Peptides against a protein of PDB entry 7Q4I. Designs and how they scored, part 23

Target 1, 281 residues: chain A of PDB entry 7Q4I
Amino acid sequence: HENSTIAERLYSEVRVLCWIMTNPSNHQKKARHVKRTWGKRCNKLIFMSSAKDDELDAVALPVGEGRNNLWGKTKEAYKYIYEHHINDADWFLKADDDTYTIVENMRYMLYPYSPETPVYFGCKFKPYVKQGYMSGGAGYVLSREAVRRFVVEALPNPKLCKSDNSGAEDVEIGKCLQNVNVLAGDSRDSNGRGRFFPFVPEHHLIPSHTDKKFWYWQYIFYKTDEGLDCCSDNAISFHYVSPNQMYVLDYLIYHLRPYGIINTPDALPNKLAVGELMPEI

## One batch from the design tools (peptide; made by RFdiffusion4, then SolubleMPNN)

Design b1_p10_2_s1 (from b1_p10_2, 5 letters changed)
Fold by OpenDDE base, seed 3:
Structure b1_p10_2_s1 (fold): chain B 281 residues (1-281), chain A 10 residues (1-10)
Amino acid sequence: as target 1 above (281 residues)
Amino acid sequence: SPLDLPPWAV
């Protein structure tokens, strides 16, 4: 018997809408596997596409397909969420159809924050945006207030937010959010370990003798290490996760247990006031 | 490899 009492409490108190970036060609290949694994642990799950799919619960956004349209799709996705779903959740996660997310760990990170605080979290990168921006692949989560500011204040103003649909999606939303004073939060745990990851667990856990010139080391906002100490015990996301690997991760995280080892969760932190952030490490 | 993708693809 598992005791899920705390997880159930957080499911109710820290409501998360997950929207998945996908396309019609990936509905069956990738997106359905998100729905069958980690996506079912969101309070609401929506697939943002260019075609409707009632089996998947996919929305047809008025956008073209291809990498050059990802920014356009993100803008339309958040407009759709704001119009139809802004009250359905407290937090709004963007993920790709090959991102895996441990939603309980995300709720734990978000618990102290007010959804009325203009903040967002993810894997923070340092280039292009002064406060940083969150990696698109690792997924990023906006507070309800952050979504409101993005859609109502940023998107209608070409001086604050790029009006065309071109550019790096994660950089462009990062610029827009900064321009409306949405704070790029620190998603690291109390030990300074990351929670959102732009690669698969293997690439973070096993030191690849990557040259210091590897772009990731130049992009990461906070100091990070490779190896077993790379990642929080409460890690939230990984990217480039294949459909098969999603089921493996679901099994390893939620089913496989070492006999005789019981994990006792840490106490929940105190809730912060509106506009208050956890101190940076 | 995902590691070979340009930064804008992450």
Scores: peptide ipSAE 0.036, ipTM 0.735, DockQ to the pose 0.532
Fold by OpenDDE base, seed 2:
Structure b1_p10_2_s1 (fold): chain B 281 residues (1-281), chain A 10 residues (1-10)
Amino acid sequence: as target 1 above (281 residues)
Amino acid sequence: SPLDLPPWAV
């Protein structure tokens, strides 16, 4: 009953490798539920851990566990991807084991861009990095060229990229990427609405008269609103999504339909040249 | 609450 022709085209033309940051204690509790929901829509799905799990397809990276090792795990994950998988995809998504992603919407956003353009996308924050950096929890996606520059040019140089494994992983990768001229892209839709979200849908969709002192309003790079106008119709990600909520979202997004309402997708934009970005909104 | 986490936790 559904026509997925455009989605199938984008699955082939905009190949996405998703790597999930997890740990051995979360393999069964969280990561398994990513694999059973949105992760199945990636072209390739890899779980980055400290222990191997053949059922999950988890890789044991040479890192310790704990919050202070997240940056170390991110570095080793991208080194592993570059060594084994750089040609398996065009785009490389980092997500947490409690991030939910609508991969089709990400492919739509990425379609006009060349994977040879040094660019990455996510929920852009303004502190610490001049061009901004992407929120770790919302997930962020690197082009193939961005991965190459990160692993080959940034990581080997302590002046460009932090050698220690400590620090906020999203800030640290943001610094490294800026230092090798990887551009922090604008992930907003044509109406200026965000696509990557560092919280659950409820927090963004429900106007709560949030205190202007709340850190998020100080960190967000672009002006954003609460309510239905907060979020693109083609939103890509949400964070702090419980395992049960992943199955609910899968049902709501891919199965539940209002009878008699048919959505027609917008036309695909023209492809950009290598190094070209979409015009500012 | 996830909302109470420090900025670097999201």
Scores: peptide ipSAE 0.039, ipTM 0.745, DockQ to the pose 0.578
Fold by OpenDDE base, seed 5:
Structure b1_p10_2_s1 (fold): chain B 281 residues (1-281), chain A 10 residues (1-10)
Amino acid sequence: as target 1 above (281 residues)
Amino acid sequence: SPLDLPPWAV
């Protein structure tokens, strides 16, 4: 017997459109497993592809396939969202077809923020963009106002946003968003623990003799450690999650329970005004 | 592994 009253409230008050980056070769192999697991907890779920698939709810964007077209696909995806879905949600999550997301934890993080605040969240990296940018693989979430500014103000201006389809999509959107004063938010919890992760849980939770020269430690915007202190109890996303691992995570998070342990949720924070951010930790 | 690739290669 589960009490989901707070989660149901947040589902209604913090509406999330999830768009999944995919391609026709991955519709059956990966994307359908997102739809059957964590994607069902989004208010709206759309798969952004180069081919239409009515069973998947995939959209055919006017883009080519391949890694060199990811930036082009991201631009067309947000144009499509703005034209057709800008009022269907308050927040707009990009994820890959091998990203796993705990949508309830994302709603909890987003609850105090106005969707009219020009802000976006994810795993923040420090290179290339002064305020930082959000890792593409960990997934990143834009407010409705951030989407508006990106599509209406940034994309039409080659001085603000790269017109070519080449480049790292996460870096390029980060540059565009900075140029229209969309703020790169802090996704950490009140204990300073991260919520968006560019790798699988095992990589973050298990202290490996990871060479401190590993690129991730040079890229991460906020200081973080490996082990149990790596990750919030309200973690939002992990990347490189196989289709089988998505079903395992769904079981572990939503079905498996330690008998006799009752988790009481923390009180919701106060709502912020438009343009207001949570205090820095 | 995917873990060894820099962000611009993924």
Scores: peptide ipSAE 0.038, ipTM 0.741, DockQ to the pose 0.709
Fold by OpenDDE base, seed 4:
Structure b1_p10_2_s1 (fold): chain B 281 residues (1-281), chain A 10 residues (1-10)
Amino acid sequence: as target 1 above (281 residues)
Amino acid sequence: SPLDLPPWAV
């Protein structure tokens, strides 16, 4: 028997809308597997596409397909969310159709924060944006206020937010959010370990998987190491997770248990005031 | 591989 009382409380108190970046060619190949695994643990799950799919709950955004349109799709996705779903959640996660997310761990990280605080979280990168930006692949989560500022204040102003659809979507949203004073939060745990990861667990957990010249080590905002200490015990996301790996992760995280080992959750932190952040480590 | 992707693809 499992005691989910705290997880159920957080499901109610920390409502998360997850929107999945996908395309029509990936509805069956990838997106469906998100829906059948971690996506079912979101309070609301929406697939943002260029074609409607009622079985998937996919929305047809007025955008083209291809990597050069990801920024356009991100803008239209958040416009759609703001228009139709801004009150359906407190937090708004962007993930890819090959991102795996432990939503309970995200709720735990978000619990102390007000959704009226202009903040967003993810795997923070240091280039291009002074405060940093969140890696698109690792997924990033905006507060309700961050979504409001992005859609209402940033998007309509070409001086604050790029009007064309070109560029790296994660960099561009990072610039827009900075320009409307949405803070790039620290998603690390109390031990300074990351929670959002732009690669599969294997790439982070195995030491020397990459050389020290690998771009990631130059891009990461906070110093991190490879190996078991790379990752929080409450890690939130991994990227480049295949459809099969999603089911494996679901099994390993939610079903497979070592007999006789019982985990006790840490106490919830105190809630922060509106506009207050946890101290950076 | 994910390791071969440029930074703007992550």
Scores: peptide ipSAE 0.036, ipTM 0.740, DockQ to the pose 0.535

Design b1_p10_2_s2 (from b1_p10_2, 5 letters changed)
Fold by OpenDDE base, seed 3:
Structure b1_p10_2_s2 (fold): chain B 281 residues (1-281), chain A 10 residues (1-10)
Amino acid sequence: as target 1 above (281 residues)
Amino acid sequence: SPLDYPPTAK
C-alpha cells in the first residue's frame, strides 16, 4: 500500500499542462511512450505537431517540420494553449518527446509560487540572454501569467519577440520572456542542486572526461557538480531519454522500492505573494 | 547526439 495524499493534494493545487514538442514521424516512435509513462501524470497532456493524431491527442499546428521551425512551433503552441487551455492549468510545461519528467517533483518546486507571478523555470543557461534562458531539451515551465505575457504582449511586437520562425527555440523564447519582464527563476533545491537536466541521468551522475571547454560548463548559469551530488533528490527532468528508458525510469521511480526504507516528505513551504520569488542560493 | 544540443547563434 502506498500513501499518495500529499501528491494528490499537489495534483489539485498545482495544475500542470504539459505540451510535448513532436512531429508526425515520432508520434508512434517517441510521443506515445511519453503518453504511456510520465505524461499521464500531467493534469493536461497535449502533443504539438504538424499533423493531427486523435489516438495520441496531437494538435496540428500551422508550422513546418525541422529544427529550423522549432521556434515557430513553440510560438504556435503557446498561442494554441492561450486560446484553448489557459484556464485548464496553473503552470505550462514544454518538453520534448525524449524528455522524461517527474511531475510530482515539479509540483513541489512550484507549490510556493503564484501562477500569477511572471516567472518560468528550467535548466538555466547564461549565454545570449542577460537574465539567462531555460534549456529547451531539459524542458521549461511557465506560469499562467508568463504565458499571458508571452502571447499577448511579446509575440505581437517584433521589437520584443522574433517574428520569423528561425533561431534557437529556447534562446528566442528566453529573449521574448525577458522583454516582458518574465523572470528566469532558480529551479535548484535548498542544497543548491539542479532539478532540470539537459542530458540523461547517466551523463550527469557519472563524471565524464569532458574538460572545462565542454559547452555545457560554459552554458550553465549556476555552479553544478558531477556525480551523485549533481542532482537533487527531487530532480524534475532529463533529456535524450529513449522510449525504453522512459519505462525503466517509470519502474525505478514509481515501483521499485528498497524494502524497509520509508521516504518521509519534507513539509511544504509557505506560499509566496504574487511577484515574490524564493531567495537564490 | 546529446552533445549536439547547444545553439549556434544569438
Scores: peptide ipSAE 0.049, ipTM 0.788, DockQ to the pose 0.461
Fold by OpenDDE base, seed 5:
Parts: sequence; C-alpha cells; structure tokens
Structure b1_p10_2_s2 (fold): chain B 281 residues (1-281), chain A 10 residues (1-10)
Amino acid sequence: as target 1 above (281 residues)
Amino acid sequence: SPLDYPPTAK
C-alpha cells in the first residue's frame, strides 16, 4: 500500500556509497546490525576495518586499531574508495558503526547538487577550521569531486594534509578539504533545522537544563535549540545508536504509521549548476 | 557515551 516512486527515483539518481568505520571486535557486535538495518538502503555498503570479513563485506585496510588511528583509517578508506569505487556512486558517506542514517532524507538534501561540485555535508562545527568541519560521529558525505580532490590533491601534499595518522579524524579531513577548496556545505532544511546529529534523538529532542557550557554549544556552527525545533522532519543521522535502537528506529521510521495521516512529499527543488550551492537560509 | 568528544587543536 506504500508508494515509494519518488524514493526509487532518488535511489537511482542520487547514488550513495556508505562506508562504515569499524574494527574486528565490532564486526558482530555493531557493524552487522548496520548492515541489517539502514545500511541496506545505501547503493553500496562497505565496512572499513583492519581485518577482512566476507560475510560483512569488510575491507582490511593497512592500519592499526584504536582511536589514535582513526585519521589513518579515514585516509586509507578514501584511497580505497577512489581506487575501486569512485564511479560506483555520486556521493560518499562516512559513518560510524553506531551511526544511524535515513538515506532517503540524505538523497533529498543532495538531489539539487552536482556530484562534480566540490562540497561536503554533515553536522558542521566551527573550531579549528575557518569554514568549519563536519562531526565525525554524525557522519559526513563528500561529493565525487570532493573525494577526488581529497585523494589526488590533498593527501599527497604534506603542506595541505597531515601525513601522520594522529589527530582527530574529522578535524584533519576538514583541514585537508578546506585546503583544496572543498566547501563545507549547509545541511539545514528550509526552516533552518539541522539534519545531521552527533547524539541520539533523545538528547536533541528533550530540552534539559543543559549547561550552556557543554562543549556542543560552543562547537556547533549554526545556532540551534533543543526540543522539537532542534531537528528537521527530514533528519538524516544520529550517533551513539545502539544495535537494538537501530532495529527500533527501522520499525518506527519505515513500518509504524499513524492511520489516516498521509504525508505528501514536497516538490523536488531545481537542480543546481556545477559549483552552485543552495541559497543561505 | 554521547559526552565523549571534543577534539583538541593541534
């Protein structure tokens, strides 16, 4: 009884390769549950690890394990994608093995943009990088041109991109991308609501007496509030989602329906030219 | 934990 014609169109026209940051200890505990839930809605799904797993479709990258190697793993992941998969998709999403993504909402956001535009999207933070950088945990998506510039122009040049594997991976890729003129896009909807989130839905939706000294409020690039106004109706991602919560979210988003309420999708915006961005809100 | 971030400038 469901009409998915527009979603099917976007699946074909806005092709997304999702790569998942994981490690061998999390293949069964976390990564498998990504594959069984939201990951199945990607056009291509790859798990980036230090060990090969044919059941999971995990790639063994030449990197060590641990948080201190995340930047190294990110560099090797995008090198692998560029070498083997650059033409398999238009957009390339990085997510963690505890990130949940509504891929249809991401396709909707990306639809007007050319994949040849050097741009990337996510939850934008303001420190350390002039144009901002995208939160690693919320996930971030690069255009095909952004991947090309990162791998071909930035990575080989130590002046443009950090050569060692230390540092915060999201900050470091943000620096590299800025240095090759990849734009940090605005992922907010037409109402100014965010789409990529570095925490679980409850953390964003429930107004708590949150100390305004909490780091998140100092890091967020665009002003936002907690509560229902925190999040777009077309939100894309949440972080720190447990394996069990992934199945709950899949049920709530794709199966549970309020009887008698029909949601009609908004019309698709006009496509942008290469290099063109949506107007600022 | 959702509280586990922020990076430090290097």
Scores: peptide ipSAE 0.048, ipTM 0.787, DockQ to the pose 0.427; fails the geometry check
Fold by OpenDDE base, seed 2:
Structure b1_p10_2_s2 (fold): chain B 281 residues (1-281), chain A 10 residues (1-10)
Amino acid sequence: as target 1 above (281 residues)
Amino acid sequence: SPLDYPPTAK
């Protein structure tokens, strides 16, 4: 009943390796549910942990557990990817074990870009890093060239990249990437709506008289709204998604259909040259 | 939690 020809094309042309930040205590509780839902739609799916799990396909990185080790885990994860998987994909997504991702929408966003362009995408925040950095929880995706620059140029140089394993993971990688001229891209759609979200859909979709002093409004790089216009029709990610909610989202996005409504996808944009970005909106 | 998300400086 479905025509997935374009999605299949993009699956082949825009290859995505997804690595999931997890820990041994979350292998069964959270990570397994990523594998059983949206993770299936990645070209390659790897769980980065401190313990091996053959059922999950988890890799044991030489790091400790705890929030203060997330930066260390990210560094080791990308080192592992570069050594073993750099040619297995064109784009490399970091996500948490409570992040939900619509991979097809990410491929659509990434389609015009060359993987040899030093760029990465996500929910851009403005503090700490001049060009901005991408929210860790919303997930962020690096081009192959961005991964190369991060691992080969940034990580070995303490002046470019923090050698300690402490610090905010997303801020630290943002600093490192900026220091090697990896561009913080704009992930918004043509209507200026965001695609990567650091909270669950409900938090973004439901207008609330939220305090304007809420940190999110101060951190977000691009102005955003609440309600139905908060989010792209081609939204990519949400954070703080429970295991049960992942299955709900899978059902709603990929199975539940309003009878008699047919969506025609927009035409694919022209491909960009290496180093070229989409025009600002 | 979402309230604890904002990263600290450094």
Scores: peptide ipSAE 0.048, ipTM 0.781, DockQ to the pose 0.436
Fold by OpenDDE base, seed 4:
Structure b1_p10_2_s2 (fold): chain B 281 residues (1-281), chain A 10 residues (1-10)
Amino acid sequence: as target 1 above (281 residues)
Amino acid sequence: SPLDYPPTAK
């Protein structure tokens, strides 16, 4: 027996459109498993591809395939969202077809923020972009206003946003968003623990999984440690999650329960005014 | 690779 009243409330009040970066070769191999697991908890789920797939609900964007086209696909994805779906949600999540997301935890993080606040969240990296940018693999979520600014103000202006389809998509969108004053938010919980993760849980939870010279430690915007304290109890995303691991995570998070342990949610924070952010810690 | 790579400027 489970009480989901608060989760249901947040589902209604914090509407999330999830778009999944995929390609035709991964529709069945990866994307379908997103749809069958965490993607079903989005208010709207769209797969952005180069080929239409009605069974998957995949959209054929006017882009080529390959890693060198990810930025182009991201631009076209958000253009598509703005044209067709901007009012279908309050927040717009980009995730890969091997990203796993606990959507309820994302709604909890987003709850105090206005969708009209120009902000986006994810795993913040410090290089290339002054305010930081969000890791593409960990997934990142834009407010409705952030999407509007990106599509309407940034994309049409080559001085603000790269017109070429080349480049690291997460860096490029980060540059574009900064140039239109979309703020790179702090996704950490009240204890300073991260919520968006660019690797699988194992890589973050196991101490000394990587050496101190690993690039990640130089890229992460906020200082973090490995081990159990690495990750929020309300973690939102992990990357490089295999299709099989998605089902395992779904089982562990939503089904497996230790008998006699009851978790109660913390009270929701006060809502922020438009343009207001939570203080960084 | 199970690990991401640092973004490269293109």
Scores: peptide ipSAE 0.050, ipTM 0.793, DockQ to the pose 0.511

Design b1_p10_2_s3 (from b1_p10_2, 4 letters changed)
Fold by OpenDDE base, seed 3:
Structure b1_p10_2_s3 (fold): chain B 281 residues (1-281), chain A 10 residues (1-10)
Amino acid sequence: as target 1 above (281 residues)
Amino acid sequence: SPLDFPPTAV
């Protein structure tokens, strides 16, 4: 038996709508496996596609397919969410169909924040956007107010938000959000360790012989380490996770336990006022 | 490898 009382409380108090970026060719290959693993722990799960799929709960957005349409799909996804689902959750996560997310850890990070605070979280990158932007692959989560500002204030204004559907979706949403004063939050834990990761666990946990000039080290907003100190004990996401690895991660995180070791969760932090952020480390 | 993917380009 497992005691999930705190997790159940957070499930109710920190409601998360997860939308998954996918396409019709990946409905069965990838998206289905998200639904069968971590996606079931979202309060609401929606797959954003170009074709409807009733088995998957996929929405057909009015966009084309291909990498050059990801920004268009992101805009339409959040428009759809705002129109139909803005009151169904407090926080709105974008993830790819090969992103794995520990939703309980995300709720823990988000707990002190008001959903009426204009803020979003993810793996923060420093180029192109003054306050930074969140990596698309690692996934990023917007507060309800951030979604409102994005859809109502940013999207209708070509001076604030790119009107065409081309460009890097994560950079473009980052620009739009900055232009409507949505804050790029710090998702690191109290020890300064990251929670959102743009690669698989292995690539973060195992020290690489990668040159310091590798793009990732130039892009990260906050200083980070490799190895076991790379990652929070309450890490939230990893990218480039295969369907098979999603099931492995589900087993390792939620089922496999070392006998005789009991984890005691830390106390919940105090809730912040609207507009207040946790101090940066 | 995911490390072989190019960075986000604007």
Scores: peptide ipSAE 0.041, ipTM 0.772, DockQ to the pose 0.528
Fold by OpenDDE base, seed 4:
Structure b1_p10_2_s3 (fold): chain B 281 residues (1-281), chain A 10 residues (1-10)
Amino acid sequence: as target 1 above (281 residues)
Amino acid sequence: SPLDFPPTAV
């Protein structure tokens, strides 16, 4: 029998609302598979779309579809969350309908932080935003205070936050969040390994999968390597995960076991004060 | 594919 006592504790103490970026054409093709796999481990799961789908629990946001509308959809998604769901969770994850997330590992990373700390986490990129911004594809998680600042302080002010719906959504939210003093946190583990990944595990785990000129190596905020040392044993997310691979990952992570090997969880870190961050590695 | 994905642009 599996002991999930700590995971159950964290499920209660570190409440996560996951919102999934999707569109009507992907409700059945992609989003449904999120709901049937990792999304079921969120405290609340909402699909942000342009059309309502009661079977999926999709919300129709007042936005158009396409990559040029992702920023608009992100703004409306967080407005919707703030209006209807700000008290339903402590942390608010954005993920794509092809992002896979190990929610327990995210709760573990978030555990020491206060949701009243203005902070967000993800795969940090260095361009365009001084403190960095979080990769949209890897998914990023805002504290409740970060959501409040984004919606209440940033969005209404065109000087702080882009009012039009164009631009790279992850860069634009990163700019907005910086402008309201929401901190871009360090999501790396104690060994300096990343937890949020903008590609599938294969692309990170296999050395020399990309050349040194690949844009990713110029964008990453923290030093990272390829191979087995690329990724935390407590990795949180991967992107470009096909619907079929979501079920594979779900099986590998939650069902497949090597007989005779028992993993013991590390002790939880001490909780931080409001506004306090873990030291950078 | 992820390998041919363009860098984030403003």
Scores: peptide ipSAE 0.043, ipTM 0.777, DockQ to the pose 0.508
Fold by OpenDDE base, seed 2:
Structure b1_p10_2_s3 (fold): chain B 281 residues (1-281), chain A 10 residues (1-10)
Amino acid sequence: as target 1 above (281 residues)
Amino acid sequence: SPLDFPPTAV
């Protein structure tokens, strides 16, 4: 007895292609659980691997496996998307096979933006890249124009984009995108709460007296707090989510309801012009 | 633990 009219509208107006970073050893162990949970809410879902899997819809990219090949895989993934799928969506999400994403909340965040605006969103980190870069694990979403600039302008130029396949993939794409004037957007909600998270919900929601010298606090671009105020009511992603936790989250978010409580969604904001960003909070 | 992972380094 739920009304999903506005979510259905956003599904059609804010089309999202999700590509999942995976490997052959994780096809059955992790990736299939993405497909069976949050991935089914993407307009298009593709698993980027080194081996083809027809059951999973996995693409075999011409890359090796291992941590040192993640940047190479990211480059090849976006090349593949640009060649085959650039018109299948307006926005292009990278996620890991242990990232959970509430796609409806991402569509809500993206709604005011033009896909022709060179922008990308995620959990913004401040080191290494002047404008910041988006955490790989939390997932990051590029506009169609951002993908075009990345593939057509950045990748072919070794001065703009690292030519070899080594390095931290999230930092390297962040450098490339900055070099082609793709803006690192602010994904926080109107209350200044984050939407993309590089850890599981528990690690953000529960105050743990974590040392303030913990790397995360030094890396986050925007100041954030622990506890219930850590996270937007419209949070988008969490990382290090086990396959079992994906089903738990799916149940909690899409099925479990407190009886007698009805949520009224906020009105959609006005659409922005091409190149325009939401004001910073 | 994910909290024990070092940051991504260049």
Scores: peptide ipSAE 0.042, ipTM 0.772, DockQ to the pose 0.598
Fold by OpenDDE base, seed 5:
Structure b1_p10_2_s3 (fold): chain B 281 residues (1-281), chain A 10 residues (1-10)
Amino acid sequence: as target 1 above (281 residues)
Amino acid sequence: SPLDFPPTAV
């Protein structure tokens, strides 16, 4: 017995296309488990690969495989989305085949924003890009206008966007987006807690899991803590989630309930004008 | 492992 009226409203009003970065060797091992868990809550779900798979709904992009070609795959994925799916959604999420996403929480974060605002969200890192860039592993979400600017304005211009396929894909897209005035948004909740995470929940929730010299603490754009204060109650994503853990998370988030505790959702914020952002915390 | 993720390099 559940009331999902608000979630159903947001499903209709905040349409999300999720594209999953994968490869042919991971179609059965990883990608199909995304499709059977959190991916079913996207308005549109597409797997970006180098081989077609009709059972998975995987697209064969004209790219090679390997970690050193992820930037090439990202460029071709967004070109494909722009050509075939730009009007199928308002927001466009990149995730890996080992990323877990609570899509309802993402819709809640995105609700006030216009999809015509040139903005994108994720786990913001501070190096290499002045405004910051979003961690590839945590997943990042572009507005429809951000996708348009990336594909139409940035990609065709080697001065704005790297032409070759080498480099860290998350840094390279971050550079391209900055060069076409797509804003790196703040994805934190009203308490200043993060929503997109480049590691599993355990890594963020357990204090002293890493030392202060761990690269993550040098890269994170906003101040963050470990423990229960690390993460929003409306967290959106985690990375390095195994196929088995995806089913565990689905059970814990959507089925397991403490008897006698009913959560009343906060009121939706007012919608922002085109180009307007929420104040930073 | 999450700890094995290398830092982003340009």
Scores: peptide ipSAE 0.042, ipTM 0.767, DockQ to the pose 0.481

